# Peptides against a protein of PDB entry 3B8E, part 6

Target 1, 230 residues: chain A of PDB entry 3B8E
Amino acid sequence: PFLIFIIANIPLPLGTVTILCIDLGTDMVPAISLAYEQAESDIMKRQPRNPKTDKLVNEQLISMAYGQIGMIQALGGFFTYFVILAENGFLPIHLLGLRVNWDDRWINDVEDSYGQQWTYEQRKIVEFTCHTPFFVTIVVVQWADLVICKTRRNSVFQQGMKNKILIFGLFEETALAAFLSYCPGMGVALRMYPLKPTWWFCAFPYSLLIFVYDEVRKLIIRRRPGGWVE

## One batch from the design tools (peptide; aimed at target 1 E172 F179)

Design b1_p9_7_s1 (made by RFdiffusion4, then SolubleMPNN; from b1_p9_7, 7 letters changed)
Fold by OpenDDE base, seed 4:
Structure b1_p9_7_s1 (fold): chain B 230 residues (1-230), chain A 9 residues (1-9)
Amino acid sequence: as target 1 above (230 residues)
Amino acid sequence: AIELARKLY
């Protein structure tokens, strides 16, 4: 989000506070829960990793994390962002380069795509209105991300959902997201304005996409061992 | 670091 904010000069899609809430709040318990995940059924049949040649974090894992799953997550967040701004009169094309005027508190006549003028305060309200749904979108796609991280090779359907700590983590992060989104005063404290419940569903296609993408990847790995998809 | 990076871009 921040890179696109800089490159495209768009209004800030995701606030610093929301990023911190993701990294230190919603993602922490889920990430820890993976330490308690049951070993994959075939783990003892695999050759041990060579510590000298086989990196724990390899290019393939980085590609999955950043280049594939991370990109889908970002697309989900930005989709939500663009939809909200479009519903408020700012079409995606109009957002390009708009940051300069958007963030200028002395400009109170920034026009939207329909010629409506927006004061600085009104613009910040809509910006912070975007932050919460973006945050929630990330949480929803994190559900899929966490679930796919349960295994490297086996399907989630083969592994099952037996990790009670992971299940707890999913509920915890969702409850925390709801708390941060709807608790009174969060707009002032965190610049997170409440979202309509409908925005929770905006991320679902992307969450499903992540899940399906990874399941297909794992299926290919199982059917074609030693392929480039590993 | 990986998690942070995924959220920052």
Scores: peptide ipSAE 0.037, ipTM 0.703, DockQ to the pose 0.042; fails the geometry check
OpenDDE base, seeds 1, 2, 3, 5: peptide ipSAE 0.031, 0.026, 0.029, 0.031; ipTM 0.726, 0.641, 0.710, 0.726; seeds 1, 2, 3, 5 fail the geometry check

Design b1_p9_7_s2 (made by RFdiffusion4, then SolubleMPNN; from b1_p9_7, 6 letters changed)
Fold by OpenDDE base, seed 4:
Structure b1_p9_7_s2 (fold): chain B 230 residues (1-230), chain A 9 residues (1-9)
Amino acid sequence: as target 1 above (230 residues)
Amino acid sequence: LIEEARKLF
């Protein structure tokens, strides 16, 4: 999110506070829950990792985490961001380079794509209105991310949802996201304005995409051991 | 506090 903010000079898609809420709030319990995941049914049939040659974090894992899943997550967030801004009169093309004028407190006549002028205060309301749905979008795609992280090779349907701590984590992160989104005063305290419940659904296609993508990946790995997808 | 936090990040 922040990289695109800098490169494209768009209005800030996701605030620092929302990032902290993700990194320290919604993601922490789910991440810890993975430590309690049941070993895959075939774990004892695999050769032990060679600690001298096999890195715990390898290029493949980085590519999967950041290059694939992370990109889909980012796309989901940005999709929600662009939809919200478009509904408020700012088409995606118009957002390019707009940051400079958007963030200028002295410019109170920033035009949207339809020629409507926006005051600084109005623009900041719209910006902060984007932060909450972007955050919620990340939480929704993280459901899929967490679920796919349960296994490296087995389907989630093979592994099942037996990890009670993971299930708790999913509820916790969702409850926290709802709390941060709808609790009175969060707009003042966190610059997270309440979102319409419909915005929760904007991420669902991306969450499904992540899930399907990983299940297909795992299916390919199971059918073609030693392939480039491993 | 939030504005200060925003200045830090």
Scores: peptide ipSAE 0.008, ipTM 0.456, DockQ to the pose 0.043
OpenDDE base, seeds 1, 2, 3, 5: peptide ipSAE 0.005, 0.005, 0.007, 0.006; ipTM 0.380, 0.381, 0.477, 0.438; seeds 2, 3 fail the geometry check

Design b1_p9_7_s3 (made by RFdiffusion4, then SolubleMPNN; from b1_p9_7, 5 letters changed)
Fold by OpenDDE base, seed 2:
Structure b1_p9_7_s3 (fold): chain B 230 residues (1-230), chain A 9 residues (1-9)
Amino acid sequence: as target 1 above (230 residues)
Amino acid sequence: VLEKALELF
């Protein structure tokens, strides 16, 4: 998110506080829950990792986590961000380079895509209105991410949902996201303004895309062991 | 700087 904020000079898509709520709030219990996942059925047929040659974090894991899944997650968040700004009169093309004027408190006549002038206060309300839906979008795509992380090779349908701690984590992160989004005072304390329940559905196509993409990947790995996809 | 660095994540 921040790289695009700098490169494109757009209004801030996701606030620092909301990022902290993801990294330290919603993601912790789900991440810990993976330690309690059952081993894959074929794990004992695989040779142990050589600690001298095989990195724990390899280029393939980085490519999968940050280059593929992380990009789909970011696209989901930015989709929600652009939809909200477009509904408020700021089309995506108009946001390019707008940050400098957007963040200037002395400019009270920033025009939207329709020629309406926006005060600094009005712009900041719209910016903060984007943060909570972006956060919720990340939580919704993380449901899929957590589920796909249960296994390296086996389908989720083969592995099943037997990890009760992971199921608890999914409910916990969702409940925490709802609490942070709708609890009175969160707008003042965390700059997290309440969102319409319909905004939760904006992330669902991306969550489904992550799930389908990984299941197809795993299917290819099972059919062609030792391929470039593994 | 710290706020901007935290925004990088």
Scores: peptide ipSAE 0.025, ipTM 0.503, DockQ to the pose 0.036
OpenDDE base, seeds 1, 3, 4, 5: peptide ipSAE 0.006, 0.018, 0.017, 0.014; ipTM 0.417, 0.545, 0.570, 0.363; seed 3 fails the geometry check

Design b1_p9_7_s4 (made by RFdiffusion4, then SolubleMPNN; from b1_p9_7, 6 letters changed)
Fold by OpenDDE base, seed 3:
Structure b1_p9_7_s4 (fold): chain B 230 residues (1-230), chain A 9 residues (1-9)
Amino acid sequence: as target 1 above (230 residues)
Amino acid sequence: AIKEAEELF
């Protein structure tokens, strides 16, 4: 988010403190939960691995998978950001290069895509209104990420949801997201204004997309062992 | 987690 903020000179989509809350708050319990996941049913059916070559390949594959997932997460967050700004009169094209005028407190007549003038205070309200649903979007997408990370090859339907710690992790990250989104003072402390409950659903298509993508990937791996998708 | 964090930034 911050890189795109700098490169595109758009209004800040997510605050740095909020990002720290994601990294330290919402991701820790889910990450730990994966350590307690049950072994895949096919683990004993795999051929012996070469410890020198196959370890590096696995690390690269894991890195690529997390990288791809992270990109889809960011895409989901930005989608939510652009939708909110568009609903408030700022079309995506109009946001490009707008940061300079957006962040200038002395400019109180910044026009939106429809010619409506926005004061500095109004602009900051809409900016901080974007931070919360961006954060929530990440959490909702993380649900899919955590679920798909349960297994490398087996479908979630085959492995099941047996890890209670994972379920607890999903609950914890969701509860934390709700707390940060609705607790009084978060607008000042984290620049996160309360969001309408409808915005929780904005990320669901992306969460579903990640889930379907990974299930298809795993299906391909099961049908074509040793393929490039593995 | 660290790489995911780096991509989130």
Scores: peptide ipSAE 0.012, ipTM 0.504, DockQ to the pose 0.042
OpenDDE base, seeds 1, 2, 4, 5: peptide ipSAE 0.010, 0.009, 0.011, 0.011; ipTM 0.480, 0.497, 0.498, 0.520; seeds 1, 4, 5 fail the geometry check

Design b1_p9_8 (made by RFdiffusion4)
Pose (drawn by RFdiffusion4):
Structure b1_p9_8 (pose): chain A 230 residues (1-230), chain P 9 residues (1-9)
Amino acid sequence: as target 1 above (230 residues)
Amino acid sequence: VVVFLFVLF
């Protein structure tokens, strides 16, 4: 959101105060719950891990996330940001440009008249909007995320999805999102109510991508002992 | 937490 905000100088898809809603807020309970996760095999049947090699935060870890599921999770939220506008004057292939505030009216695009009070709005189909969606879009995939980061070898099936806390940590999260996106007024600090009708589901298309993917590979992993590149 | 948030909401 901040990166592409510079390369193609488009409107800020995600705010800073808006980022401190995934860390010390929403993703919180989910990860904590990840811990209550149980065994995945008879571990008391393997030499002790050699602290010289198999680190905790391996770098393959980074690959399988920071550059793989952080992306298909990236596109999903970097999609909803578009169609959050298209239904207001989004530039499918346009927009790529600054948007002053002291401008107050004077300019708009794609057949419109945006600015003052609609400058609070020219930055409201984004502020109290686009951001907040690019937010619920996050959590949206954090589901398939939280349900894939529950093994590194077994399918959600070979390992029943019964992490009581996590399952009941999901609504524990999703609810915070909505109870926060429709907060009777805590929209001052955060953003405004994203139209329940669609503004949510739009990110859900991608979550199904995440899931099946890591879900597949794991087979490639199992159907192949010392699985190749994966 | 959900309960708390619901009450808060």

Design b1_p9_8_s1 (made by RFdiffusion4, then SolubleMPNN; from b1_p9_8, 6 letters changed)
Fold by OpenDDE base, seed 5:
Structure b1_p9_8_s1 (fold): chain B 230 residues (1-230), chain A 9 residues (1-9)
Amino acid sequence: as target 1 above (230 residues)
Amino acid sequence: LVEELRKLY
């Protein structure tokens, strides 16, 4: 989020405090839950790792986590951000370079794409109203990310949802996201303004995309062992 | 959205 904020000079899509709530709040229990996942049924059919050449964390894992899945997650968040701003009169093209005037508290006549003028207070309400849905979008795509991490090769449908700690983690992160979004005073404490319930659904296509993408990847690995996708 | 939020606060 910060890279695009700096490069494109757009209004801040996600606040620092909100990022901390993700990293320290919603992601912690889900990440720990993976330690309790059952081994895949085919683990003994795999070749042993060469400790001298094969790293536990390799370029492929980094590429999958940050280059592929992480990119889809970011796109989901930015999609929500752009939709909210567009519904409030700010089209994506108009946001480019707008940050300088957007963040200036002395400018109270910033025009949107339709010529409507926005005060500093109005702009900040919209900005902080974007932070919460962006955060919720991340949580929704994290559901898919966590579920796909249950297995490396087998389908999630083959593995099943037997890990009770992982299921608890999914409910915990969702409950925490709802708490941070709707608890009175969160706007003052965390700059997280409440969101319309409809915004929870905005990320669902991206969550589904992550899930389908990984299931297709795993299917290819099972059909073509030793391929570049493995 | 801004107008709706103003009604809540």
Scores: peptide ipSAE 0.016, ipTM 0.526, DockQ to the pose 0.040
OpenDDE base, seeds 1, 2, 3, 4: peptide ipSAE 0.000, 0.007, 0.012, 0.013; ipTM 0.365, 0.445, 0.482, 0.439; seeds 2, 3 fail the geometry check

Design b1_p9_8_s2 (made by RFdiffusion4, then SolubleMPNN; from b1_p9_8, 7 letters changed)
Fold by OpenDDE base, seed 4:
Structure b1_p9_8_s2 (fold): chain B 230 residues (1-230), chain A 9 residues (1-9)
Amino acid sequence: as target 1 above (230 residues)
Amino acid sequence: LIEELAKLY
């Protein structure tokens, strides 16, 4: 989010507070829950990792986490962001380079794609209105991310959902996301304005895409051991 | 921390 904010000079898609709520709030319990995940059924049939040659975090894992899943997550967030701004009169093309004028408190006549003028206050309201749905979008795609992280090779359907701590984590992060989104005063305290319930569904296609993508990847690994997708 | 971050806006 922040990289695109800098490169494209668009209005800030995700606030610092929302980022911290992800990194320190919603993602912590889910991440810890993975330590309690049941070993994959074939783990004892695999050769032990060579600690001298096999890194715990290898290039393939980085590519998968950041280059693939992380990109799909980012696309989901940005999709929600662009939809909200478009519904408020700002088409995606119009957002390019708009940050400079958007963030200027002295410019109160920033035009949208339809020629409507927006005051600084109105622009900040719509910006902060984007932060909450972007945050919620990340939580929804994190459901899929957490679920796919249960295993490296086995399907989630083979592994099952037996990790009670992980299930608790999914409920906790969702409850926290709902609390941060809808609790009175969050707009003032966190600059997270309430979102329409419909915005929760904007991420679902991306969450499904992450899940399907990883399940297909794992299927390929199971069918073609030693493939490039491992 | 959240309060301090909120002041940035």
Scores: peptide ipSAE 0.007, ipTM 0.526, DockQ to the pose 0.055
OpenDDE base, seeds 1, 2, 3, 5: peptide ipSAE 0.007, 0.007, 0.008, 0.010; ipTM 0.502, 0.493, 0.549, 0.542; seeds 1, 2, 3, 5 fail the geometry check

Design b1_p9_8_s3 (made by RFdiffusion4, then SolubleMPNN; from b1_p9_8, 5 letters changed)
Fold by OpenDDE base, seed 2:
Structure b1_p9_8_s3 (fold): chain B 230 residues (1-230), chain A 9 residues (1-9)
Amino acid sequence: as target 1 above (230 residues)
Amino acid sequence: LVEELRKLF
């Protein structure tokens, strides 16, 4: 999000406070819950990791986590962002380079894609209206991310949902997301304006995509051990 | 804390 904000000079898609709410709020319990996940059925059939040559975090893991899944998550968030701005008159192409004028409080005549002029206050309301749905989108795609992280090789359907702490984490992050989105005063405190309940569904295709992608990946690994996908 | 965070960001 922040890199695209700098490179494309678009209005801020996700606030710093909302990022902190993800990293320290919604992700904390889910991440801890993975420590309580049961070992995969074949774990004892694998050779132990060589601590001298094999890193715990390797290039394949970084590529999977940040390069593949992280990109799908970011695409989900940006999709929601662009839809909201388009519904308010700002088409995606018009947002390129707009940040300079968007963030200038002395410019009160910034035009949208349809020639409507927007005051600084109106623009900031629209910006902050994007932050909450982007945040919620991340939470929804994190459901899939957390579930796929249960295993490296086995399907989630083979592993099952036996980790009660992980299940609790999914409910906790969802409840926290709802609290941060709808509690009175969050607009003032966190610049998180309430969102329509329909915006929760915008992330569902991306959550499903993450899940299907990883299950297909794991299926390939099971059928072709030692492949480039492992 | 919330006010200070609001000032920082």
Scores: peptide ipSAE 0.008, ipTM 0.473, DockQ to the pose 0.051
OpenDDE base, seeds 1, 3, 4, 5: peptide ipSAE 0.007, 0.008, 0.008, 0.006; ipTM 0.486, 0.497, 0.536, 0.388; seed 1 fails the geometry check

Design b1_p9_8_s4 (made by RFdiffusion4, then SolubleMPNN; from b1_p9_8, 6 letters changed)
Fold by OpenDDE base, seed 2:
Structure b1_p9_8_s4 (fold): chain B 230 residues (1-230), chain A 9 residues (1-9)
Amino acid sequence: as target 1 above (230 residues)
Amino acid sequence: LVKKLAELY
């Protein structure tokens, strides 16, 4: 989000406070819960990692975490962002280069895609209205990310949902996201304005895509051991 | 944190 904000000069998609709420809030309990996950059924049949040749963090892990899953998550967030701005009169093409005038408090006549003029205060309300749905979108795609992280090779359907701490983490992050989104005063305290309940569903296709993508990847690994997909 | 920073970036 921040790179696209700089490169495309668009209005800020995700605020610094919302980022901190993800990193220190919603993701902590889910990440800790993975330490309590049951070992995969085949773990004792696998050869131990060679500590001299095999890195803990390899190119495949980086590609999966950042290059594949992270890109789908970012795409989901930006989809929500562009939909909200389009509903408020700012089409995606019009947002390119708009940041300079958008962030200037002395310009009170910034035009939208329909020729309507927006004051600085009105623009900042719309910007902060985007931050909360972007945050919620990240939480929804993190559900899929957490679930796929339960296993490296086995299907989630083979592993099952027996980790009670992980289930608690999913409820906790969702409850925290709802609290931060709807608690009175969060708009003033955190610049997280309330969102329509319908915005929670904008990320669901991307969450499903992450889940299906990883299950297909794991299926390929199980059917073709030692393939380039592993 | 690094993952989220990478997503931000």
Scores: peptide ipSAE 0.011, ipTM 0.513, DockQ to the pose 0.038
OpenDDE base, seeds 1, 3, 4, 5: peptide ipSAE 0.006, 0.010, 0.012, 0.006; ipTM 0.417, 0.548, 0.570, 0.324; seeds 3, 4 fail the geometry check

## One batch from the design tools (peptide; aimed at target 1 A178)

Design b1_p10_1 (made by RFdiffusion4)
Pose (drawn by RFdiffusion4):
Structure b1_p10_1 (pose): chain A 230 residues (1-230), chain P 10 residues (1-10)
Amino acid sequence: as target 1 above (230 residues)
Amino acid sequence: VPVPFVPVPF
């Protein structure tokens, strides 16, 4: 959101105060719950881990996330940001350009008249909007995320999805999102109510992508002992 | 192209 905000100088898809809603806020309970996760095999049947090699935060870890599921999770939120506008004057292939504030009216695009009070709006189909969706979009995928980061070998099936806390940590997250996107007014610090009709589901198309993917490979993992590149 | 309506139960 901040990176592409510079390369193609488009409107800020995600705010800073808006980022401190995934960390010390929404993703919180989910990850804590990840811990209550149980065994995945008879571990008391394997030499002790050699602290010289198999680190905790491996770098394959980074690959399988920071450059793989952080992306297909990236596109999903970097999509809703578009269609959050298209239904307001989004430039499907346009827009790529600054948007002053002291401008106050003077300019708009794609058949419109945006600015002053609609400048609080020219930055409101984004501020109290686009951001907040690019937010629920996050959580959206954090589901299929939280349900994949529950094993590194077994399918959600071979390991029943019964992490009581986590299952009941999911609504414990999703709810925070809505109870926060429709906060009777806590929209001053955060953003405004994203139209329940669609503004949510739009990110859900991608979550199904995440899931099946890591779900597949795990088979390639299992169907292949010392699985090749994966 | 318009985006079709999807009812989301919350």

Design b1_p10_1_s1 (made by RFdiffusion4, then SolubleMPNN; from b1_p10_1, 5 letters changed)
Fold by OpenDDE base, seed 3:
Structure b1_p10_1_s1 (fold): chain B 230 residues (1-230), chain A 10 residues (1-10)
Amino acid sequence: as target 1 above (230 residues)
Amino acid sequence: PPIPPVEIPF
């Protein structure tokens, strides 16, 4: 989010502190899930393989898969951001380069895509309103990870442990999202204004996309064992 | 005519 903010000079989609909360709060659960998956995989290995090479390959494959999922999650967050801004009169093309005037507190007549003038205060309200749904979108997209893990044709025991860890993680992430979204003072502390419950559904197409992506990935793996997609 | 302000999803 911050890189796109710098490159495209758009209004800030997500605050730095909120990004840190995502990195520290939401990324821990996937990491734990992976650690358990590797531990279970190692217990199930019948033959001694080269531990250094096999670990490195698995870490690379896992990193790539999570990198791809992370990109789709980021796209989901940006989609929600653009939808909110578009509904508030700012079309995506109009946001390019707008940051300079957007962040200028002395300009109170910034025009949207429809010619409506926005005060600095109004612009900051809509900006900070976007921070919350971006975060929430990440959490809602992560709900698809539950379905991904359920559909993973691992042993019922492995699926059970992964599902428990993921369920706990999703509960934690959802609780964190609710706390950051609706706790009094978060608008001042984290620049996250509360969000109408309906906006939680904006992420659902991307949750579905994650699901479809994973099913396609699994299908490719099943058809081409040992491929680069594993 | 002035465009009515869009409702922000608070």
Scores: peptide ipSAE 0.021, ipTM 0.592, DockQ to the pose 0.138
OpenDDE base, seeds 1, 2, 4, 5: peptide ipSAE 0.017, 0.010, 0.021, 0.015; ipTM 0.537, 0.522, 0.619, 0.493

Design b1_p10_1_s2 (made by RFdiffusion4, then SolubleMPNN; from b1_p10_1, 6 letters changed)
Fold by OpenDDE base, seed 3:
Structure b1_p10_1_s2 (fold): chain B 230 residues (1-230), chain A 10 residues (1-10)
Amino acid sequence: as target 1 above (230 residues)
Amino acid sequence: EPLPLVDLPL
């Protein structure tokens, strides 16, 4: 988010502190889930492995999969951001380079895509209103990621432990999202204004996209074992 | 007329 904010000079889509909360809060459970899945995998594999090479390959494959999913998550967040701004009169093309005037408190006549003038305070309300649904979109997309992690292995015994980790992860991420979205003072502390429940649904198309992406990926892997998509 | 600030998800 912050890199695109700098490169495109768009209004800030998500605060840096909120990004840190995502990285430290929401990414921890997926990381633990992967560590457990790998440990269970290694226990089940009877063949002597080279611990250095086989670990590196698995870590690279995991990193690539998470990198791809992370990109789709970011796209989901940005989609929600652009939808909110478009609904408030700022089309995506108009946002390019707008940050300079957007962040200037002395400019109270910034025009939107429809010629409506926006005061600094109005612009900041819209900006901070975008932060929460961006974050919530990431969480809702992460639900799909957690479900994907569950479906990676069809072992009934592994499904039991993965189901507990999955449920815990879903709960933790959702609780964090609810806390950051609705706790009093979050608007001041994190620049995250409260979110109407309807905006939680804006991410569902992207969650579905991630699910479909992973099912297609798994299908390709099953058809071409040892391919670059693993 | 200023377009109503679309009901921000506030």
Scores: peptide ipSAE 0.033, ipTM 0.628, DockQ to the pose 0.149
OpenDDE base, seeds 1, 2, 4, 5: peptide ipSAE 0.020, 0.026, 0.026, 0.018; ipTM 0.582, 0.646, 0.612, 0.605

Design b1_p10_1_s3 (made by RFdiffusion4, then SolubleMPNN; from b1_p10_1, 5 letters changed)
Fold by OpenDDE base, seed 4:
Structure b1_p10_1_s3 (fold): chain B 230 residues (1-230), chain A 10 residues (1-10)
Amino acid sequence: as target 1 above (230 residues)
Amino acid sequence: PPLPLVPIPL
């Protein structure tokens, strides 16, 4: 998020508070899930696999898969951001380079893609209205990650504790998203304005994309045992 | 004009 904000000079898609909630709240559950998956993989690798090569390959493949999923998650957040801004008159092309004028308090005549002028206050309302849906989008795409983790066939037998942690994490991140989106005063305290329930659905195509990506990955692994995707 | 998607603060 922050890199694209710097490179494209777009209005801030994700606030500092939302970043902290992702890093400390939502990303902690995947990190724990990863740590348990590595531990489960190390326990299952007690078979006479070459522990150095197969550990390195699996760590690299896990890291690549999570890196790719993280990119899809970021794309989901940006999609929601662009949809919200487009529905408020700011097409994606118009947002490129707009940050300088967007963040200037003295410019009250920033035009949208339709020639409508926006005051600084109106622009900041729209910006902070993007922060909550971006966060909710990350939570909704993380549901797909949690479902993917549950659908991993090789972990089904040891999944008892991991599934409880994943289910708890899913509940926690969803409860956090609902709290931050709908608790009174969050707009003032956290610059997170309340979210219309319809915006929760904006992430669903990306959750589906993550699910399809993982099913395709699993299909490739099943069809090509010993391939780069294991 | 598209209604500002800003939820009216209740």
Scores: peptide ipSAE 0.012, ipTM 0.585, DockQ to the pose 0.163
OpenDDE base, seeds 1, 2, 3, 5: peptide ipSAE 0.098, 0.040, 0.012, 0.075; ipTM 0.807, 0.740, 0.597, 0.806; seeds 1, 2, 5 fail the geometry check

Design b1_p10_1_s4 (made by RFdiffusion4, then SolubleMPNN; from b1_p10_1, 6 letters changed)
Fold by OpenDDE base, seed 2:
Structure b1_p10_1_s4 (fold): chain B 230 residues (1-230), chain A 10 residues (1-10)
Amino acid sequence: as target 1 above (230 residues)
Amino acid sequence: PPLPLVEIPL
């Protein structure tokens, strides 16, 4: 997120506090759940044929899968950001390079894609309106991640929701998202304005995409045992 | 003008 903000000079998609809440609040419980799931996975019950090479390959594949999932998560957040700004008159192309004028408090006539002029206050309202739904988008996408990470090879339908740590992670993350989105004073304290319940659904296409991606990945692993995806 | 998607309590 922050790299695209610097490179594209777009309005800030996530506040610093929101980023910290994602990195520390939403990632910790998933990381713990995944650490336990890796220990429970049937892969650990099979002695590696070569402990050094098979461990290294497995770490590389995990890192690659998580890297790809993290990219899809970031894309989901940016999609929500661009949808919100587009519905408020700022098309994605118009946002490129706009940050300089957007962040200038003395410019009160920044034009949107339709020629409407926006005051500094109005622009900051729209900017802070993006922070909460971006965070919620990450949480909703992470629901899919927590569900799919339970096994390396089996579909979610084959293993079911038996991991109590995963269920706890889903609950904690959802509770945190609701707290940060709807608790009085969060707009002032965290620059996270309250979100209409309809915005929770903006992330669902990306959660589905991650789910489909992982199911296809797992299907390939099952059909080609010993391939580059194990 | 498109209505702000989030009704910011004024």
Scores: peptide ipSAE 0.016, ipTM 0.578, DockQ to the pose 0.156
OpenDDE base, seeds 1, 3, 4, 5: peptide ipSAE 0.009, 0.010, 0.008, 0.010; ipTM 0.486, 0.493, 0.523, 0.533

